# Designs tried in a protein design run: peptides against a protein of PDB entry 7Q4I. Part 190

Target 1, 281 residues: chain A of PDB entry 7Q4I
Amino acid sequence: HENSTIAERLYSEVRVLCWIMTNPSNHQKKARHVKRTWGKRCNKLIFMSSAKDDELDAVALPVGEGRNNLWGKTKEAYKYIYEHHINDADWFLKADDDTYTIVENMRYMLYPYSPETPVYFGCKFKPYVKQGYMSGGAGYVLSREAVRRFVVEALPNPKLCKSDNSGAEDVEIGKCLQNVNVLAGDSRDSNGRGRFFPFVPEHHLIPSHTDKKFWYWQYIFYKTDEGLDCCSDNAISFHYVSPNQMYVLDYLIYHLRPYGIINTPDALPNKLAVGELMPEI

## One batch from the design tools (peptide; made by RFdiffusion4, then SolubleMPNN)

Design b2_p25_8_s4 (from b2_p25_8, 15 letters changed)
Fold by OpenDDE base, seed 3:
Structure b2_p25_8_s4 (fold): chain B 281 residues (1-281), chain A 25 residues (1-25)
Amino acid sequence: as target 1 above (281 residues)
Amino acid sequence: MLTLLALKKYTELYRRPKVDYPPEF
């Protein structure tokens, strides 16, 4: 028998709506495997598509398909969430249909923060946006106030937020959020280790897997190391996770246990005031 | 003008490394 008491408490106190960026060609190939693995641990799970799918719980957004429409789909997804679901959660995760997320680790990171704090978290990148922006593939989580500011203050104003549907989705939301004073939070653990990852675990855990000239090292906002120190023991997300790897990760994280090793969770931190952030590391 | 379009296409190509999915488990 597992003791889930703290995880169940956090499930109630740190409510997460997960929305999955998908398309009709990926409903059965990818999105269904999110629903069968990590997506079941969200308080609410919604698939954002261009076509309805009642088996998946997919929403047909008024957008075209293809990479050039990802920013359009992100805008319409957050409009839909604000209109129908803004009170159903405290935090609003965007993930891709090939992102894997440990939702319990995300609730632990979010626990001290007020959902009325205008903040968002993810894998922070430094180019194009002064405060940084969060990697689209690693997934990013907005507070309820960040969603409100994005939809109500940023989206209606072409000076604050790009009105057309073109551009890099992650960069364009990062510009919009900065322009309405939504803070790009630090998602690192107390040891300075990352929690949101734009690649599979292997690409972060294996030293020298990437050339030092690889774009990632120029894009990452905080210094990170390769190998075992790359990644928090409370890591939240990985990207480019195949459907089969989602079941492998679900098994390794939630079922496989080394006999006689018991992990004792750290104490929950104190809750922060509205607008307060954790100290920089 | 041509250099900025090449950099955008390069960043789109490199943002998806073909993760050669390890062969079927």
Scores: peptide ipSAE 0.015, ipTM 0.527, DockQ to the pose 0.038
Fold by OpenDDE base, seed 4:
Structure b2_p25_8_s4 (fold): chain B 281 residues (1-281), chain A 25 residues (1-25)
Amino acid sequence: as target 1 above (281 residues)
Amino acid sequence: MLTLLALKKYTELYRRPKVDYPPEF
């Protein structure tokens, strides 16, 4: 018998709305597998598309398809969330239709924070945005106050937020959020290990023959090691996860157990005041 | 208080979800 009592408590105290960036060509190929795996563990799950899909609960946003419209889709997704769902959750996760997320580990990371704190978390990158921005593929999570500031203060002001639909969506939201004093949080664990990953576990865990010229090493905000110390035992997300790998990860994380090994969860940290962050490590 | 519905939905999530592997698995 698994004791889920702490996870059940966190599901009620740390409510997460997950929205999935998708398109009509990926509804069956990718998005349905998110709905069938990790997306079940969100308090609310919404697929953001250009077409309605009643099997997915997909929303047709007033945007075109293609890579050049991802920023337009992100803006309309957060407008839709603010108008219809801002009170349905405390935290608002963006993920791609090939992102895998351990929602319990995200609730554990978010537990000390007030949803009224203007903060967001993810895999922090250093280029283009002074405080950094969160990788789009690794997924990123906004507090309720961060969503409010983004939609109400940033989006209506072309000086604060890019009005056109072009550009890298993760960079553009990162600029908008910085311009309304939403803080780019540290998502690392107490050992300085990352929790949000822009690649599959294999690419982080195995010291690749990645030339030190690989763009990732120039983009990461915090120093990270390759190998077994790369990744928190409470890792939250991985990107480029195939539909097949989503089911493998669901099995490995939630079903497969070494007999006789019982992990006792760490004690929950103290709750922070509104506007307070955990100290950087 | 978690509503009985939220508890039931959560217990269904943490009971070994029948990984509804698509019939393709």
Scores: peptide ipSAE 0.025, ipTM 0.625, DockQ to the pose 0.028
Fold by OpenDDE base, seed 5:
Structure b2_p25_8_s4 (fold): chain B 281 residues (1-281), chain A 25 residues (1-25)
Amino acid sequence: as target 1 above (281 residues)
Amino acid sequence: MLTLLALKKYTELYRRPKVDYPPEF
């Protein structure tokens, strides 16, 4: 028997809407596997597409397909969320259709924060945006206030937010969010270990898997180690997760248990005031 | 009432995914 009482509490107290960036060609190939794995653990799950799919719960956004339209799709996705779903959750996760997310670990990270704090979390990158921006592939989570500021204050103003649909989606939202004083939070755990990952677990856990010249080491905002110290025991996301790997991860995380090992969860931290952040580590 | 519906959903969240691969795998 598994005791989920704390996870059930956090599911109720830290409500997460997950929106999945997808396209019509990926509805069956990728997005359906998100719905069948980790996406079921969101309080609300929506697939943001260019075509409606009633089996998937996909929304047709008024955007074209292709990489050059990802920023357009992100803008329309958050407009749609603000109009229809802003009260359905406290936190709003963007993920790709090949992102895997441990939603319970995200709820644990988010628990101390107020949804009225203008903050967002993810894998923080240092280029292009002074406070940093969150990697698109690792997924990023906005507070309700961050979504409000993005949609109401940033998007209508071409000086604050890029009006065209071109550019790197994650960089462009990062600029817009900075321009409306949404804080780029620290997602690291109490040991300084990352929680949001722009690659599969193997690429982070295996030392020397990448050359020291690999762009990631120049992009990461916080200094991080390679190997087992790369990653929090409460890691939240991984990217480039194949549909098969989603079921493997779902099995490993939620079903496979070493007999006789019982993990007692840490005590929940104190709640922060509105506008308060956890201290940087 | 909300708690029992949450509990039933939650126990389904931890069930093994029925591996309905699309026939394309």
Scores: peptide ipSAE 0.022, ipTM 0.592, DockQ to the pose 0.032
Fold by OpenDDE base, seed 1:
Structure b2_p25_8_s4 (fold): chain B 281 residues (1-281), chain A 25 residues (1-25)
Amino acid sequence: as target 1 above (281 residues)
Amino acid sequence: MLTLLALKKYTELYRRPKVDYPPEF
């Protein structure tokens, strides 16, 4: 029998709405596998699409499909969340239909923070945005106050937030959030190891997987290494996870156990005041 | 040596092309 008492406590105290970026062609191919795996561990799960799907719980947003419309879909998704769901959670995760998320590890990272703190977390990139922005593929999580500032203060103002639907969605939200003083948090663990990953576990865990000229090494905000030291023991997300790999990860993380090894969880940190962040390491 | 080749083969079967493109592409 597993002792889930701390995870159950965090499920009640750190409420997460997960919204999944998808499209009608991916409802059956990808999105349903999120719903059957890690998405069931969110407090609320919503699929953001251009078509309704009652089996999936997909919302039809008033946006076109294709890569050039991802920013438009992100704006409409957060407008929809603000209008219908802003009180259903404390934290609002964006993920793709091929992102895998360990929601318990995200709740552990978020536990000290107030949802009234204007902050967001993810895999921080350094270009285009002075404070950095969070990688779209790794997924990113906004506080309730960050969603409020984005929808109410940033989106209505073309000087603060791009009005057209073109551009990289993650860069454009990163610019908008900076312009309304939403802080780009540090998602690293106490050892400086990352928690949000824009690639599959293999791409981070295996040394010499990429040339040092690979764009990722120029984009990462915090210096990171490849290999076992790349990744927190409390890693939160991985991108490009196939539907079959989601079920493998669910088995490995939640079912497969080495007999006779019992991990005691670390103590929960103290809660921070509103507007307070963890110290930079 | 053999373990790296087995990992590479498991890798190749499930690798989508690594196309997180930078936002400029």
Scores: peptide ipSAE 0.027, ipTM 0.452, DockQ to the pose 0.168; fails the geometry check

## One batch from the design tools (peptide; made by RFdiffusion4, then SolubleMPNN)

Design b2_p26_1_s1 (from b2_p26_1, 14 letters changed)
Fold by OpenDDE base, seed 4:
Structure b2_p26_1_s1 (fold): chain B 281 residues (1-281), chain A 26 residues (1-26)
Amino acid sequence: as target 1 above (281 residues)
Amino acid sequence: NLRLALLLFSEIIKKEKYYDPAVDYP
């Protein structure tokens, strides 16, 4: 019998709404596999699309499809969440339909934080935004207060938030959030290891495959060690995960256990006050 | 388990083209 008591406690105390960026052409190809794997572990799961799909729980946002509309879709997604779901969760995860997320590890990272703290987490990139921004592909999670500030304070003000639907969605939300004093948190573990990955683990773990000229090394906000020490044992997300890989990950993470190895979970940290962050390592 | 998952992914991902944010946000 797996002792899930702590995971069950965190499921109740750290409520996560996951919204998945998708489109009608990917409902069956990608999004349904999120729903059938890691998306089941969210407290609420919503697929943000341009077409309604009742089987998927997809919402038709009033936006066009295509790369140039991702920012528009992100704005409308958070407006929809704020209007209909702001009290259904404490934390609001954006992920792509090819992102895989270990929701329990995310709850563990989020546990000390108040959802009333204006903060968001993800894979922090340094360009374009002074405090950094979170990579769109790795997924990023906003506190309830961050969502409120984004929708109520940032979006209505063209000086704070881009009114046009063009641009890189992750950069644009990062600019908007900075402009309303939502903090770009540090998602690294106590060893300084990353938890959100804009790629699959392979590209992070194998130094020989990444030319030092690879754009990622110029984009990462925090210097990470190359190799096996790059990644937290409590990693949260990976991007470019195929539907087949999602099922493999689900099996390896949740079903496959080495006999006789019982991992005792680390003790939960103390809760922080509203507005307080963990010290940077 | 995560470490094992990471090792298994290394063989699969060699085929996917990664988005370069530097190309998309010049």
Scores: peptide ipSAE 0.041, ipTM 0.721, DockQ to the pose 0.294; fails the geometry check
Fold by OpenDDE base, seed 3:
Structure b2_p26_1_s1 (fold): chain B 281 residues (1-281), chain A 26 residues (1-26)
Amino acid sequence: as target 1 above (281 residues)
Amino acid sequence: NLRLALLLFSEIIKKEKYYDPAVDYP
């Protein structure tokens, strides 16, 4: 028997819509396994595709498939969310069909923030965008106000947001969001440890395998430690997670418990005012 | 649990999965 009282409270108070970037060829291979694992912990789960799938709850967006259309799919996904689901949640997570997310840890991070604050969170990268942008693979979460600004203010203006469907989707949304004063938040915990990871943890956890020339060290906005200190105990996401690994993670995180060890959750922080951010650490 | 999961994953990394976003998404 687990005490889920705080998790249930956060489920109600920090409502998350998760949209999953997928394609028709991955509906059965990948997306279905998201739905059967971590996706069930979202308040709303939608699969954004080019084809409808009623079993999956997949939406057919008016976009082509392939890497060159990811930005187009992201724009259409947020347009769809704004039109149909903007009031169904407070926060709007983009994830890939091979991203694993611990939604409770994300709710904990988001709890102090107002959904009316124009902010978004993820794994912050430093290139191309002055304030940084959030890595697409790690997943990123927009406040309701951030979605509104993106769809209503940025997307209709070619000077603020790229009108074509080409380019790196995470960089392009990062540019658009900066142009409408949506803040790139700091998702690190109180110890300065990351919560969103554009990889599976292995590269971060084993210092001996870390090539200092690896592009990641040039992209990461905040300096991170190597090894076990790389990652928050309240980590939120991992990328390149296979379907089989999703079930393993679900088992290890939610079912496997050491007998006699009871974790007491930390107290919830105070809520911030609209427009207020946590101090930088 | 999560820490253990992270440790267990460390053996499964194929170097081939880590692409430069700037190269993969021009």
Scores: peptide ipSAE 0.040, ipTM 0.710, DockQ to the pose 0.281; fails the geometry check
Fold by OpenDDE base, seed 1:
Structure b2_p26_1_s1 (fold): chain B 281 residues (1-281), chain A 26 residues (1-26)
Amino acid sequence: as target 1 above (281 residues)
Amino acid sequence: NLRLALLLFSEIIKKEKYYDPAVDYP
């Protein structure tokens, strides 16, 4: 018998709306596998597309497809969320249709924070944005207040937020959020290990294959160790996860148990006041 | 066990081309 009592508590107290970036060509190929795996653990799951799909629960946003329209789709997705769903959750996760997320680990990270704190979390990168920005592929999560500030304060002002739909979506939202004083949080665990990964762990876990010239080492905001110490035991997300791999991950994380090993969860941290952040490590 | 899951996934994903964000934002 599984003891899920603390996970059930966090499901109720740390409500997460997950929106999935997808397109019509990926509804059947990728997005439906998110819905059948980790997406079912979100409090609300929405697929953001350019075409409606009633089987998937996909929303048709008024945007074109292609990489040059990802920023446009992100803006329209958050507008849609703010208009229809801002009170349905406390936290709002963006993920791709090839991102895998352990939602319980995300709830654990978010638990101390107020959703009224203007903050967002993800894999923090250094370039282009002074406070850093969160990698699009790893997924990033905004507080309710961060969504409000983004949609109400940033998006209507071309001086604060890029009005055209071109550019790197993660950089552009990072600029907009900085301009409305939404803080780029530290998602690392108490050991300084990352939780959001813009890649699959293989590239981080195998020290012998990391070219020190690989762009990631220049982009990563916080220094990370190579090998098995790269990643938190409470990791949240991985990118470039194939549909087949999502089912394998779901099995390994949620169904496969070593007999006689009982994991006792760590005690929940104290809740922070509105506007308060955990100290950076 | 997340650590085990991560180790198993490492071997499978050898083939996907990671996009360099520097290419998308010069």
Scores: peptide ipSAE 0.038, ipTM 0.714, DockQ to the pose 0.283; fails the geometry check
Fold by OpenDDE base, seed 5:
Structure b2_p26_1_s1 (fold): chain B 281 residues (1-281), chain A 26 residues (1-26)
Amino acid sequence: as target 1 above (281 residues)
Amino acid sequence: NLRLALLLFSEIIKKEKYYDPAVDYP
């Protein structure tokens, strides 16, 4: 028997709507496995597609399929969320159908922040956007106020937000959010370790695979140590997770326990005022 | 154990992002 009292409290106090970027060809192959694993731990789970699927809870957005339409799909997804679900959650996570998320760790990170603070979190990249932008693959989470500003203030204005559907969705939303003063937060833990990962951590954990020429080191906004010190003990997301790996992760994270080891959670930090961020480390 | 979970995913390390923004924004 696990003591989930704190996790249950955070589930109620830090409500997360997860929207999953998918397509009709991936409903059965990928998205279903998100729904059967980590997606169950979201307060609300929606699959954003081009076709409706009532078994999956997939929404048909008025967009075409393909990589060139990801920005269009992201815009329509947030419009749909704003119209139908803006009050169903405090935080709004974008993830891919091959992203794995430890939602409890995300709630722990988000707990101090007001959902009325215009902020978003993820794996922060430094190029193209002055304040940085969040990697699309790692998943990124917007506050309710960030969603409001994006949909109401940014999207209707072609000067603030790209009107066409082309471009890198993560860069384009990053530009739009910056233009409406949504802050690119720091998702690192108190030790300066990352929580959102645009790939599986093995690249970070095995120093021999991290060529200094690897694009990630040029893109990452915050300097991170190589090896085991790259990753928070409270990591939130990983990308390029296969359906089979999602079940393995679920087993290892939520079911497999070493006998006689009791994990006591750290005390929750103090809540921040509206507009206040945690100090950068 | 998150660390143990991470060690099991060795086979699918895509070194390349699906989309490199540097390709679209030189």
Scores: peptide ipSAE 0.022, ipTM 0.678, DockQ to the pose 0.214; fails the geometry check

Design b2_p26_1_s2 (from b2_p26_1, 17 letters changed)
Fold by OpenDDE base, seed 2:
Structure b2_p26_1_s2 (fold): chain B 281 residues (1-281), chain A 26 residues (1-26)
Amino acid sequence: as target 1 above (281 residues)
Amino acid sequence: SLREALLKFSELVKKEKYFNPGILYP
């Protein structure tokens, strides 16, 4: 028997719409497994594709397939969300069909923030955007106000947001959001540990996987260590998670328990005013 | 420990080709 009272409270108070970037070839191979695992813990789950799939709840966006169209797909996805779903949630997560997300940990991070604060969170990278941008693979979450500003203020203005569909999706949305004063938040926990990860847990937790020349160490906005100190106890996401690994993670996180160890959640922080951010560590 | 759990996870990932997700989530 588990006590999920606080998780249920956060499910109600911190509503998350998750949209999954996918394509028709991955509906059965990848996206279906998101729906059967972590995606079921979102308040709303939508798969953004180029073809409709009624079993998956996939939306056919007016975009082509291929890596060169990812920015176009992101723009159309958020336009679709704004038009049809802006009031269905408080926060709007983009994830890939090989991203795994612990939604309860995301709600915990988001709890103090107002959805009317123009902010977004993820794995923050340094290059190309002055305030930083969030890694596409790790997934990133926009407040309702951030979505509004992106769709209503940024997208219609070619000076603020790239009108063509080319470019790195995560960089381009980062530029657009900066141009409309959406803040790139700090997703680290109170110990300075990251919560959004652009790789599988193994690659972050085991020091021997990368050298100092690995691009990631130059891109990461906040200094991070390797090993067990790399990652928050309340980590939110991992990328490059295979369909099989999603079920393993679901089992390990939600079912497997060490007998006799009881974890009591920390008290929730105070809520912030509109426009207020948590202090950076 | 978390480290031990993660190592076990890594071992499970290495055996992914033998894992059938339908057993846990039919």
Scores: peptide ipSAE 0.018, ipTM 0.528, DockQ to the pose 0.134
Fold by OpenDDE base, seed 1:
Order: sequence, then C-alpha cells, then structure tokens
Structure b2_p26_1_s2 (fold): chain B 281 residues (1-281), chain A 26 residues (1-26)
Amino acid sequence: as target 1 above (281 residues)
Amino acid sequence: SLREALLKFSELVKKEKYFNPGILYP
C-alpha cells in the first residue's frame, strides 16, 4: 500500500494550473502524451493553441502560427487564464509540449510561498534582464499575484510590456514581470541544486566535457556544480523530452519501485509571510 | 531516488526507438 497522504495534502493546498504551449500539428504528436502522463497530476490542465481540440482540451487563441508568435501566444494565454481561471489555482505553470514536469516536487518547492507574493520560478538566466528571467523550455511558474500584475498592470502599458508579438518569449515576459516588480525567485534546493532544467536528464546528469564556451554556462544565473551534483533529488522539470521518453519517465518515477527501499519525505518547511522569500543560498 | 531513476532513463533513451508507449498507457 502506497502512503500518498502528504502528496494529497499538497495537491489540495498548492493548486497548480498547467498550461501547455502547443500548435495544431502537435496536438496528436506531442500534446496528447503530456495529457496522458505528467499533465494528469496538475489541478487543471489547458493546452494553448491556435485551434480548438475538444479531445485534448485545447483553446484556440487569437494568434497566428509560427515561432515569431510565441510571445503573442504567451500574452493571450495569460489573458485567457486571468479571465477564466485565476481562482481555479494558486500557481500557474507554463510548459512546452516536450517538457516533462514532476508536479509533486513543484508543489513541495512552492509550499512555503504565498500565492499573493509577486514571484515566479524556473531555470533562471542572467542575460537581457537585470534580475534574470526564466528559461521558456524548462517551464516557469507564476504566483496568482504575478499573473494579476502581468495581465492588469504590464500588458496594457507599452512602456512596461512589448505590444508586438515578436521577440524571445521567455525574455519578453521576464522584462514585463520585472517592470511590475514580480520577483525572479530562486528555485534551488537547500543544497543549492537546480530543479528546473532546459535539457533532457542525460545532458545534465552525465558529465560531458561540454566546452566552457557553451552558451548555457554563460546564461545560467546561479553557479551550478558540474556532474552528478547538478540536480536536486527533488527536480521539477526537463525539456526536449520526446513522447516515448515521457512514458519511460512516468514509469520510472511513479511505477518502478526497488523492493525493500522506503523513502521518508522531509518535513514541510514553515510558511512564509506575503512578500517574503526564502533566503538566497 | 529520482536521481537514480534519471540515470536509468539515460540508458533507456538510447533504445527509445524500440519503446512502445502504448504498452504502459493504452
């Protein structure tokens, strides 16, 4: 018998709406596999597209297709969420249709924070935005207050938020959020290990002689240890995960058990006040 | 641990073309 009492408590207390960036050509190829794996562990799951799909629960946003419209889709997705779903969750995750997320680990990270704190989390990058921004591919999660500030305060003001649909989606939302005093949080665990990853597990866990000139090492906001200590035991997300890999990960994380090994979860931390963040490590 | 599972995953990714997800999730 599996004891899921803490996971069930966090499912109730840390409500997460997941929205998935997709397009009509990927509904069957990619998005459906998110719905059948990790997406079922969200409190609410919505696919943001340019075409409606009732089987997938996809929303047709009033945007064109193509890579140049990703920022437009993100703006319209959060407008849609604010109008229809702002009270359905406490936290609002953006992920791609090839991102895999361990939602229970995200709830654990978010548990101490108030959803009324203007904060967002993800894999923090240092270029272009003074406080940093969160990698689009690794996925990023906004508090309810962060969504409110983005939609109500930032989007209507061209001085605070880019009005056209061009640019790097993750950089542009990062600029907008900074301009309305939404804080770029620290997603690292108590050992300083990352939780959101913009690549597949293999690329992070296996020490490759990656050239120190590789862009990732110049972009990462926090210094990470190389090799096996790069990644939290409570990692949250990975990117470039194929449909087949999603089912493998789902099996390994939730079904495969080593006989005779029982994991005891750590105690939950104390809850923070509104506006309070965990200390930087 | 999740870490150990992810290491095993890396081995399985090399054989991804042989994996049928419909076996686990029909």
Scores: peptide ipSAE 0.021, ipTM 0.499, DockQ to the pose 0.253
Fold by OpenDDE base, seed 3:
Structure b2_p26_1_s2 (fold): chain B 281 residues (1-281), chain A 26 residues (1-26)
Amino acid sequence: as target 1 above (281 residues)
Amino acid sequence: SLREALLKFSELVKKEKYFNPGILYP
């Protein structure tokens, strides 16, 4: 038996729609395992595909498959969400079918923010976009207002948002969002530790003699440490998580407990006004 | 803690080929 009172409160007050980027070939191989693990903790879970799957709750978007169509799929996914689900949640998470997300930790991060604030969060990268953009693989979460601005203001204007379906999905949405004054938020905890991660836990937690030339160090917007100090105790996401690894993570995070250790959650912060962000750290 | 769990996860990933998720989720 667990005391989930605070988690249940946040489930009600910080409603999250999770949409999963997938394709028909991955419905059974990957997406199903998202649905059976972390995806069940979203308020709404939708799989965005090119083919309908009633067992998975997959939507057939009017897009082709392949790496060159990811941006097209993202645009159509958010159009679909805006048309059918904009009032079903306060926050809208994009994740891949190999992303693992601790939804409760995301709700905790989002709690002080108004969904009417034009903001989005994720693993912030510095290239290509002045304010930065969020890594696609780590997953990123838009406020309701951010979705509105993206779909209503950005997408219809080729000067604000790329009309072609090619390009790096995460960079292109980052450009569009910047052009409609959606803020790239800081997802770090109070200790400056990251919460969204574009790799598996092993790659972040284990100090590797990573070549200083590794692209990641050139892309990260905020300086991050390796090893134990890499990651928040309230980490939100990891990428390149295999189906088997999802079940292992689900077990370790939600089922395995050390006897006699009781975790007391921190108090919730005060809510921010519309348009207000947390102070920089 | 999440940190400790993730460290243990890294050890388990090395043995992933022997893991059957059906044991945890029958």
Scores: peptide ipSAE 0.025, ipTM 0.597, DockQ to the pose 0.237
Fold by OpenDDE base, seed 4:
Structure b2_p26_1_s2 (fold): chain B 281 residues (1-281), chain A 26 residues (1-26)
Amino acid sequence: as target 1 above (281 residues)
Amino acid sequence: SLREALLKFSELVKKEKYFNPGILYP
């Protein structure tokens, strides 16, 4: 018998709306597997597409498909969320249809923060944006206040937020959020280990023959080690997770248990005041 | 632990080509 009392408490106190970036060609191939795995653990789950799908609960946004339209889709997704769902959650996660998320670990990270604090979290990258921006593939989570500022203050102002739909969506939202004083938070744990990952676990955990010239090492905002110390025991997300791997992860994380090993959860930290962040490590 | 689960998972994952964000934003 698993004691889920703390997880249930956090489910109620740290409400998360997850929106999934997808397209009509991926509804059956990818998105449905998110819905059948980790997406079930969100308080609200919405698939953002260019076509409606009632089985998936997909929304047809007024955008075209293709890589050059991802920024347009992100803007319309958050506009839709603000209009219809801003009070349905405290935190708003963007993920791709090949991102896997451990929502309980995200709630644990978010617990001390007020949703009225203008902050967002993810895998922080250093280029192009002074405070950094969050990698799109790893997924990123905005506070309710961050969504409000993005939609109400940033999007209507072409000086603050790019009006066209071109560009890297994660960079562009990062620029917009910076321009409205939404803080790029530190998602690392108390040991300085990352929680949001732009690749699969294998790439992070196993020191690959990645040349120091690999782009990732130039992009990461915080220095991270490769190998066993790369990743928090409370990791939140991984990217490039195939549909089959989502079911494997669900089994390994939520079903497979070593007999006789009981993990006691750490005590919840104190809640922060509005506008307060955890100290950087 | 999640760490142990991830280690087990790593053995099951095939290396895929990862997207370079620099291609979209040079």
Scores: peptide ipSAE 0.019, ipTM 0.587, DockQ to the pose 0.390

